# Ledger of designs, part 231: peptides against a protein of PDB entry 3OGK

Target 1, 307 residues: chain A of PDB entry 3OGK
Amino acid sequence: ATPDRLSRRFPNLRSLKLKGKPRAAMFNLIPENWGGYVTPWVTEISNNLRQLKSVHFRRMIVSDLDLDRLAKARADDLETLKLDKCSGFTTDGLLSIVTHCRKIKTLLMEESSFSEKDGKWLHELAQHNTSLEVLNFYMTEFAKISPKDLETIARNCRSLVSVKVGDFEILELVGFFKAAANLEEFCGGSLNEDIGMPEKYMNLVFPRKLCRLGLSYMGPNEMPILFPFAAQIRKLDLLYALLETEDHCTLIQKCPNLEVLETRNVIGDRGLEVLAQYCKQLKRLRIERGADEQGMEDEEGLVSQRG

## One batch from the design tools (peptide; made by RFdiffusion4, then SolubleMPNN)

Design b1_p29_1_s1 (from b1_p29_1, 16 letters changed)
Fold by OpenDDE base, seed 4:
Order: C-alpha cells, then structure tokens, then sequence
Structure b1_p29_1_s1 (fold): chain B 307 residues (1-307), chain A 29 residues (1-29)
C-alpha cells in the first residue's frame, strides 16, 4: 500500500502500523530501501491523517526529521508511538516527540538502534507527562538517562502500568518501584551478583500489582526475590535470565498462575514437564535458543520433539 | 550488555544512507 492510497481510503484513520523490512530483508534477500523509510508515511500523516492517534513503525528507518515532523503534526493528539526495531534516529528525535506530544500514553523503542546524544528526552518526559501508561525501551543501550527521571515518571503518571528498560542496576530503581504503585509489568534492569553481599537484592520491594516481569541476568541466587509474589505472576520473560534447568523447575513450581512463559531451550524436557504439572493456566510458551547454547550439544538442556 | 541483535553493519549503512538522503532533501528546499 502507498501512503497516498491509505489516506484517501481512510482519512479518519486512528491507528497505523507499518512494517518495513521483513525478516528476509535481514539476509539481503530484499532491497534495503524497499518500504523501509517512514518519511513518505510521515508526510502523509502530517497532511492527511489528522485523526491519527497511534503510530507503530516496525523495522523501519526513522530520522530525527521524521520524528520532529510527526511530533509537530500530531502534538497532543498522539497517544501511541512505537518505534519497534527501528533505526536511524537519535535521542534528539525522541526529545522532539516528548516535547510536542505531552499526552503520549505509550512510547516504545524496543530493540531500536539509535545514536544517544543525551538523556534529555527522558527528563523532558518526566517533567511534562502525566498520561504515560506504557514506556518500553527494552533491549536498548541508553547510558545517559537517569533512573531519577524514571522515578519522576512513575510519580507523575498514575496510569503507568508497563515499563521495560535497559540495563539499569536494579537497586537504582528502588525509588521507581516505590513510586510506580500501579505497575503491572516490568522487564529489564540488571542484576549483578556481589560475592561479598549475597543478600544484595533481598530487600528489593516490587510494586504490589506486578504480575508480568522479566529481570535481566537473574540467577538462582536472585530468583528468591520473586517468591513473595510468585503466586501472582502471570507472565515471565526468562530470555535473559541466568537460570539452568533446575532453576526453571524451582521457579515454575512457585508460579501456579503463569499464563505466558518466554525462555530459552535450557528449560529442557524436565522444565516442560514441571510447567505442565504446575502451570495449568499456561496460554503461551516461547522457547528460543540461547546465544551460548549454539555450541553446547549437551543433551540435558535441549527440548526434544517429545515435549 | 544484552546482545541486542545489532545488525550493526546494516544499521550503520542505513544510517549513512539516511543522512545522505536527509542532506539531499535539505538542499532541495
């Protein structure tokens, strides 16, 4: 579909989702520029899609100019922006979005690649937004943003229900978790083992409504921090956890209300058996191969076709 | 560091092409 054809057909469009590069394009099977740029779409949005509230770009090239144009065109009418696996922008583009779209409810840049100039975009968001419900920069590399701004967002955005972040030290998020009283979902952070302080994370208090989570680098020593609320967990993202098969079994047994599990093949047939035994409400299971497991043909950590 | 599946090489090329296209559009204005 061309942008012009879309606007002519649907002038009152409220939600737009664009997919640029199919997975096959990652293998040079499709010309790199084929439908990859958001620019013509942003132009069309700006000119003809005046009721658009939600924009989702997936695997597209997005410039700061594109973001600035989108921000100014939609302003406070923009409720959702998802830059899903996008590239080509900087934090200046994000700053433009949060500066002009002060009523944005969902901001996502999960797995996007960008140039980080500063942390001003998150600071601006913290200072002026009270509408945010979903913030997701999972699997991104921000080094210049402040966990204090995240805390401020939690304090000011009463409807904040889902937050996914990069590699913040989890202890730096204590203030955030205290402020985020309505938070239901959290993914990311960084759990860092301290051999000298095995109880480093034992006093970590999570939001009372938290039921969907994925803590990065969570090992068996940190796993017990989930046990006080494991019965209320409905979704686990263990893709970046450092859990072995037995650790999976231990955790799964504590989560009888689990509906969604995302994990690596390290769960093994044993973990799947335990999952079937204890998690009767399971709706979705995703198993991926771990990066480290590409070389270990070790039989014990593989899900067989029998499971 | 989470291994972001950085198609790092493709992303750098795309960013370069985008900058060139943006500069071209600014010159055409």
Amino acid sequence: as target 1 above (307 residues)
Amino acid sequence: MKRVPRYAELEEEEEKRRKEEEERRERER
Scores: peptide ipSAE 0.024, ipTM 0.397, DockQ to the pose 0.100; fails the geometry check
Fold by OpenDDE base, seed 3:
Structure b1_p29_1_s1 (fold): chain B 307 residues (1-307), chain A 29 residues (1-29)
Amino acid sequence: as target 1 above (307 residues)
Amino acid sequence: MKRVPRYAELEEEEEKRRKEEEERRERER
C-alpha cells in the first residue's frame, strides 16, 4: 500500500500500523538500513490523516525529523506511538514527541535502536504527562535516564498499568513501585547478584495488582521475591531470567493462574510437563533458543520437538 | 542489548486490555 492510497481511501483513519520487511532475530544487531522509511507516511499523516491518534511503526527507519513532524502534526491528539524495533532516531526525536504530545497514553520503543543524547525526554514526560497508561522501552539501552523520573511518572499518571524498562537496577525502582499503585505489568530492570548481600532484594515491595512480570537477570536466589504473589501471576517473561530447568519447575508450580509464558529452551521437557500439570489456564507458550544456548549442543535443558 | 523476537500477538492483547479498561471506566461513571 502507498501512503497516498491509504489517505484517499481512509481519510478518517484513527489507527495506523506499518510493518517493515520481516527480519531474522539478530541478537544485539539491528542494521541501520533495515526496514522502510516512515517519512512518506509521516508526510501523509501530517497532510491528510488529521484524525489519526494511534501510530505503530514496526521495523521501520524513523528519523528525528519524522518524529518532530509527527509530534507537531498530531500534538495532543496522539494517544499512541509505538516504535517497535525501529531505528534511525535519537532521544531528540523522543523529546519532541513528549513535548508536543502531552496527552500520550502509550509510548513504546521496545527493541528500537537509537542514539542516546540525554535523558531529557523522560524528564519532560515526567513533568508534564498525567495520561500515560503504557510505557515500554524494554530491550533498549538507556543509560542517561533517571529512575526518579520514572517514579514521578508513576505518581502523576494514575492510569499507568504497564511499564517495561531497560536495565535499571531494581533497587533504584523501589520508589517507582511504591508510587505505581495500579501497575499490572512490569518487565525489565536488572537484578544483580551480590554474594555479600544475599537478601538485598527480599524487601522489594511490588504493586498489589502486579500480574504480568518479567524481571531481567532473575536467578534462583532472587526468584523467592515473587512467591508472595505468584498465585496472581498471569504472564511471565523469563527470556532474560537466569533460571535453570529445576528453577522453572519451582516457579511454575507456584503460578497456577499462569496464562502466558515466554521462556527459553532451558525449561526442558521436564519444565513443560510441570507446566502442563500445574498451569491449566495456559493460553500461550513461547519457547526461544537463547544466545547462550546456541553453542552448547550437550546442555541437559533442551526442549524436544515433541514437548 | 537483550533482543528476542517478539510475535505480533502481544499487541492484540494490549489492545484488548485497553478496551476492557475503557469499558470498566465507563461503567464506573
Scores: peptide ipSAE 0.025, ipTM 0.385, DockQ to the pose 0.163; fails the geometry check
Fold by OpenDDE base, seed 2:
Structure b1_p29_1_s1 (fold): chain B 307 residues (1-307), chain A 29 residues (1-29)
Amino acid sequence: as target 1 above (307 residues)
Amino acid sequence: MKRVPRYAELEEEEEKRRKEEEERRERER
């Protein structure tokens, strides 16, 4: 569909989702120009779609100018912006969004590629937003943002229920977790093994309502931090965990209410047997092949046709 | 630590961007 046709047909459109071209395989260099440009759509939104509250761009090229135009055109009417696997913008574009869209509830940039200039966008969001429900910059490369701003967001946004982040050291998020009283979902962070401090994470306190979880780099030494609330876990993302087959078995046995599991082939047939035995509420299972698993001779770490 | 391939790619991209930013700062000096 063309932008002009959409606005003429649906002048009262509240939600728009645009999909660019699919990426080639998971390990291919993300081509900079793999998506369509959002510019003609942003122009149409600015001119003709005055009731638009939700915008989802998937696999598209988005410039800072596009974001600035969108921000100014929709202002506090914009409730949802999802830059899903997008590219072409910088943190200046994000700053424009959070500056002008003070009542944004969902901000997503998961798997987007961008140029990071500074952390001002997250700071601005922390200073002025009280409406945020979902913040997702999972699988992104932010190095200049502050975990303190994330804590401020948690304190000010009482409806914050889902947060997915990049590679923050989990201990830097202690303040965030304490403030995020209504948080139900957390993904990302970074668990870093310290041989000198094997229990450095054992005193980590998670939000009481946390039931959807995916901690990056979680190994068998860190896994016990989940045990106090494992019975309330409904969704577990182990795609980026450092768990072997037996570790999966150990964790799964402690999660009887698990509904969604996402993991790698390392779970093996043994892990699937344990899953079937202990997780009677399971609704969705996703198993991906890791490139690192191609070299593991361990027959138990492979999901066969029986699984 | 065995890194999940996706994180390895992200780290390589981050390192590349860091180098490009450093080179840009050197050219602006």
Scores: peptide ipSAE 0.012, ipTM 0.387, DockQ to the pose 0.049; fails the geometry check
Fold by OpenDDE base, seed 1:
Structure b1_p29_1_s1 (fold): chain B 307 residues (1-307), chain A 29 residues (1-29)
Amino acid sequence: as target 1 above (307 residues)
Amino acid sequence: MKRVPRYAELEEEEEKRRKEEEERRERER
C-alpha cells in the first residue's frame, strides 16, 4: 500500500505500524526506492493523518528530518513512537521528538542504529515529560546519557511501568529503581562481576512490582539477587545472561509463576524439563541460538528434538 | 554485519582477560 492510498482509505487512522521488508522480501511488492524509507510516510502523516497517535517503524530508514517533521506534525497528540530496529537518525532526531511531543507515553528505539551526538534528548525528556509509561532503548549504545535523567523520569512519570536500557552499570540505577515505584518491567543494564567484591550487587533494591526482568550479563554469582522476588517473576529475558544450563535450572525452579521465557540454547533439554516441571503457567518460550554456541559442541547445552 | 550479540563481545573480552591472566600466572611461575 502507498502512503497516499492509506490516508485516503483511513483518514482517521490512530495507529500505524510499518515494517521494512527484510532485504530478501523487498524485491516483489514495494517500489524499490520507497520500501525502506519512512520519508513518504512521514509526509503523508503530516499532511493527511491528523488523528494519528501511534507510530511504529520497524526496520526502516529514518532520518533526523523525518523525526523532526513527525514531531512537529503530531506534537502532543503523539502518544507512541517506536523506532524498532531502525537506522539513519541521530540523537538530534530524538531530541526533536521529545521536545515537541511532550505527552509521549511510549518511546522505543530498541535495536536501532544511530549516531550519538549528546545526551540532551534524555535530559529534555526528564525535564518536561510526566506522561511516560514505556521507555525502551534496549540493545542500543548510548554513552552520553545520564542515569540521573533516568531517575528524574522515574520520579516525574508516575505511570512508568516498563523501562529497557542499554549498558548502564546497574549500581548507577539505584536511584532510578528507588524512584520507579510502579515499574513492572526492566531490561538491560550491565552487571560487572568484581572478583574483589563478590557481593557488589546483593544489596540492590528493585521496585516492588517488578515482574518482567532481563538483566544483561547476569552470571550465577549475581543471579541470587532475584531470589527474594523470583516467585513474582512472570517474564525473564535471559538472552544476555551469562547462565549455564545448571544456572537456568536453579533460577527456573524459583520462578513458579513464569509466563514468558526468552533464552539461548544453553538451557538445554535439562532446562526444558525443569521448566515443564516448575513453570505450569508458561505461555511463551523463545530459544535463540547463541552466536558462540554454534562452536561449543557442549552436548548438555543444546536443545534437541527431544525437548 | 549482524550485530554480534553483546554476549559474544563480553565473552571475547572475558576470554581475553582470562588468557591474559593465565599468561600472567604462567610468567610468574
Scores: peptide ipSAE 0.016, ipTM 0.376, DockQ to the pose 0.014

Design b1_p29_1_s2 (from b1_p29_1, 16 letters changed)
Fold by OpenDDE base, seed 3:
Structure b1_p29_1_s2 (fold): chain B 307 residues (1-307), chain A 29 residues (1-29)
Amino acid sequence: as target 1 above (307 residues)
Amino acid sequence: MKRVPDYEGLREEEEREREREEEERRRLE
């Protein structure tokens, strides 16, 4: 569909989701005018889609100019922006969004690639937004943003329920977790093992309502921090955990209410057996092949095709 | 892009660290 055809057919459109071509296909000369760039769509949104509240771009090229135009066109009417696996923008574009869209509820840039100029966008969001419900920059590389701004967001946004971040040191997020009283979902961070301080993370306090969790680089030494609330965990993202098969078994046994598990092939047949035994409410299971699993001879950590 | 953590690299580092710790433990013994 062309942007102009969409607006003519649906002038009162509230939600728009655009999917670009898979990255593998982006190496082939996507004609400049078709499918990969959001520019023509942003132009159409700005001119003709005046009721649009939710925008989701997936695998598209988004420029700062596109974001600026979108921000100014929709302003406080924009409730949701998802830049899902997008590229082509900088943090200046994000700054424009949060500056002009002060009532945004969902801001996602998961797996997007961008040029980072500064951390001003998160600071601006922290200073002016009180509506945020979902913040997701999972699997991104922000080096210039402040954990303090994240804490401020948690304090000011009482409806904040889901936060996914990049590689923040988890200890820097203590203030955030304390402030995020209604947080139900957290993914990301970085657990950094310190041989000299094996209990480095044992005093970490999580939000009381936390039930969807994915801590990056969580190993067997850190895993016990989940045990006090493991019974309330409904979703686990273990894709970036440093857990072996036995560790998976240990954790799964502690999570009888688990509904969604995302993990790597390291869970093995044994882990799947334990999962079946203890997690009777499981609804979704995602197993990805880790790059590391191709070389590990340990037969016990492989999910057999018979499962 | 969070590369799938080069778990091979991390495991190699962890193994190297474990080996170093075991060597240090053996030296203290």
Scores: peptide ipSAE 0.016, ipTM 0.402, DockQ to the pose 0.101; fails the geometry check
Fold by OpenDDE base, seed 1:
Structure b1_p29_1_s2 (fold): chain B 307 residues (1-307), chain A 29 residues (1-29)
Amino acid sequence: as target 1 above (307 residues)
Amino acid sequence: MKRVPDYEGLREEEEREREREEEERRRLE
């Protein structure tokens, strides 16, 4: 549908999700001429969709001007903004969103590509927002944002339940974890092995309600930090973990309440057997082929058609 | 290691959002 047709048909639309490359089923709904730009949609939102609370752009081109227009048009009525695998904007656009949308509850920019000018957007969010429930900039490369701002967000946003971040050193997030008392989900960070300090992460204290977890670069030496609360883990993202087959088996057997597992082919048939044995509540399993697994001919780390 | 996109995390978030919207609709109804 064209933006104008949508607004005419649904003037009271509260939620909008747009995909830049529609699947075949939605191909007929998006005019080819829009090239994946959100601009015409943002214009329509600004002019005619006055009840819109949730916006989700997936694989679209989004400019700072688009974000600024959206921010000003919806202001505190905007509860959800998801820039899912989008590109074309800078942190100035994000700053506009958080400046004008003071009551935003969900802010996502997972896997988006952007130009980072500064960390002001996160600072502004930390200074003024108390409504945030979900913050997700997973698989992004922010170098200029401060972990202290994330801590401030956790302190001020009592309903914060899910946070996914880029490559923050986990030890820099200690203050964040202490402040995020209601956090249920955390993904990202960076665990960095230090041969000289093998126990540097052993004293890491996680939020008590944490049950969905994906720590980047977690190896077998760091894995034990999960053991004290492994029984309460319901979702594990091991896609970016540095675990071998045996490590998977060790962890999985400690997570009897696991419902969702995302991992790489390294889990192998053995890992799947252990999973079946110990995780009776498993609902979803995602296995991806790791880029590094093309070179490791180790037969033990492959999920066969028999498994 | 090239970070592989977490499509499922997004789906779960979308599902939770849908559930919240449905609950909110039921309350307004």
Scores: peptide ipSAE 0.023, ipTM 0.430, DockQ to the pose 0.167; fails the geometry check
Fold by OpenDDE base, seed 4:
Formats: structure tokens, C-alpha cells, sequence
Structure b1_p29_1_s2 (fold): chain B 307 residues (1-307), chain A 29 residues (1-29)
């Protein structure tokens, strides 16, 4: 479909999802030009799609100018922007979005590649937005954003239900978790083992409604922080957890209401057996092959065809 | 980046996404 054909056919379009070319490159070798340009689409949105509230770009090249044009064209009518695995923009583009689209409810830039100039975009979002429901910059690298701004967002956005972040130290998010009273989903963060302080994370208080969770770098020593609310967990993302097969078994046994599990092949046949035994409400299972596991010929860590 | 590169999982996911995208494209044509 061409942009012009879309607007002519659907002048009252409220939601647009554009997909660029699939990533053919290995994760570490993602070329910057792997997607189509959004520019012609943004032009069409700006000129002809006056009812558009939701925009989802997947695997596309997005410039700051594109974001600025989109922001100004849709302003407070823009409720959802998803830059899903996109590239070509900087944090200036994000700043433009949050400056002009003050009623945005969903902002996603998961797995996007961008140039970080500053943390102003998150600060601006924190200062002016009260509508945010979903914030997702999972698997991104922001070094200049403040966890305090995230806390402010949680305080101001009462409908905030899902937050996925990069490598924030989890302890820096204590204030955020306290403020995010309605949060149901959290992914990301960074758990850093401290041999000298084994109970470093034991006093973490999670939001009471939290039921979808993926803590990055969670090892067996940190895993017990989930046990108090494990029975309410519905979704686990263990792709970036540092759990072995036995650790998986331990955690799974404590999550009888688990509906969605995403993990690596380290779960093994044993973990799958435990999963089948204890998680009767399981709806979706995703198992990926971890790079670290390619070298471990250990039969016990591989899901066999019999599982 | 927390990304432990799961090259095989990524390939499978990419293939599945490609198939879904092709199917969606065929439906829109």
C-alpha cells in the first residue's frame, strides 16, 4: 500500500501500523538502513489522516524531522506511538513527541536504535503528562535519563499499568515502584549481585497489582524477591534472567497462575515437566536458544523433541 | 544492552514474523 492510497481509502483512520523489512541481520549486526523510511507516511498522516490516534512503526527508519512533523500534526490527538525496532532518530525526536503530544498514553521504543543526546525527553514527559498508561523502552540503552523522572511519571500518571525499561539499577526504582500503585507489568532493570550484600534486594517493594514481570539479570540469589507475590504472577519474561534449570523449576513451582512464560532453552525438559505439573493455566510458552547455551553440550539444558 | 544475543531464537522469531508479515501483506492485497 502507498501512503496516498491509504488516506484516500481510509480518511478516518485511527490506527496505523507500518512494518518495514524483517531484520535479516544478526542481532549484533543490525544495519541502520534495514527498514523503510517513514517520511512519506508521516507526510500523509500530517496532511490527510486527521483522526489518527495511534501510530506503530516497526523496523522502519524514523528521523527526528519525521517525529517532529508527526508530533506537530497530531499533537494531543496522538495517543499511541510505537517505535518498534526503529532507527534513525535521536532523543531530540522523542523530546518533540512528548512536548507536543501531552496526552500520549502509549510510548514505545523497544529495541530501537537511536542517538542519545540527553534525558530531556523523559523529564518533559514527567513534567507534563498525566495520561500515560504504557511506557516501554525495553532493550534500549539510555544513560542520560533519570529514575526520578520515572518516579514522577508514576506519581502523575494514575493509569500507568505497564513500564518496561533498560538497565536501571533496581534499587534506583524503589521510589518508582512505590509511586506506581496501579502498575501491572514491569520489565527490565538491572539486578547486580553483591557478594558482600546478599540481601541487597530483599526489601524491594513491588506494586501490589504487579502480575507481569521480567527482571533482567535476576539470578537465583535475587529470585526470592518474587516469592511473596509469585502466586499472582501471570506472565514471566525470563529471557534475560540468569537462572539455571533448577532455578526455573523452583520459580515455576511458585507460580501456579502463570499464563505466559518466555525463557531460554536452559529450562530443559525438567523445567517443562515442572511447568506442566504446576502451571495449569499456561497459555503461551516461548523458548529461545541462548547464545551462552550453544557451547554447553550438556543434554540436561536442552529441550528435547520429546518435551 | 542486556541482550544476550540468542541468534537461533532470533532467527526463528524473525522467520515467524516474516511469515506473519507476508500473510498480512497477502490479506491486504
Amino acid sequence: as target 1 above (307 residues)
Amino acid sequence: MKRVPDYEGLREEEEREREREEEERRRLE
Scores: peptide ipSAE 0.026, ipTM 0.488, DockQ to the pose 0.329; fails the geometry check
Fold by OpenDDE base, seed 5:
Structure b1_p29_1_s2 (fold): chain B 307 residues (1-307), chain A 29 residues (1-29)
Amino acid sequence: as target 1 above (307 residues)
Amino acid sequence: MKRVPDYEGLREEEEREREREEEERRRLE
């Protein structure tokens, strides 16, 4: 469909999701220009889609100019912006969004590729937004943003329920977790094993309502931090955890209310058996081989085709 | 370093999702 055709048919459109070409290979192997450009769509949004409050671009090329135009056109009417696996923008574009769309509720940049100029966008968001419910820059590499701004967001946004971040050191997020009283979902961060401080994470205090979790680089030594609230966990993202088969079994046994599990093939048939035994409320299971595991044909931790 | 996602698996899921979306669209027509 063309943008003009869409607006003519649906002048009162509230939500728009555009998908570029599927990514069939590793992100870094796909040319940036393989996705579609959002420019013609943003033009149409600006001119003719005055009721649009939710925009989801997936695998699209998005420029700072596109973001600026979108921001100014929708302003406080924009409630949701998802830049899902997009590219072509910088943090200046993000700054435009958060500057002009002060009532945005969902801001997602998951797996997007961008040029980072500064951390001003997150600071601006922290200073002026009180509406945020979902913040997601999972699988991104922000180096210039401040965990203090994330804490400020948590303090100011009472409806904040889901936050997914890049590789923040988890200990830098202590203030954030304390402030995020209504947080239900957290993904990302970075757990870094320290041989000299084996208990460095044992005193982490998570939000009381936390039930969807995916901690990056969580190994068997860090896994016990979940045990106090494991029965509360409804969703686990273990895709980037450093757990072996037996570790999976240990954790799964402690999560009787687990509804969604995302993990790698390392769970093995044994882990699946344990899952079936202990997780009677399981609704969704996602098992990925992982690109790094594709070459290890001989590892014991494989899910058989029978399961 | 985070392990690279299985993009082949993701592609299959996306294809299944597209099929479902197409079926839903056909039901609405």
Scores: peptide ipSAE 0.023, ipTM 0.481, DockQ to the pose 0.369; fails the geometry check

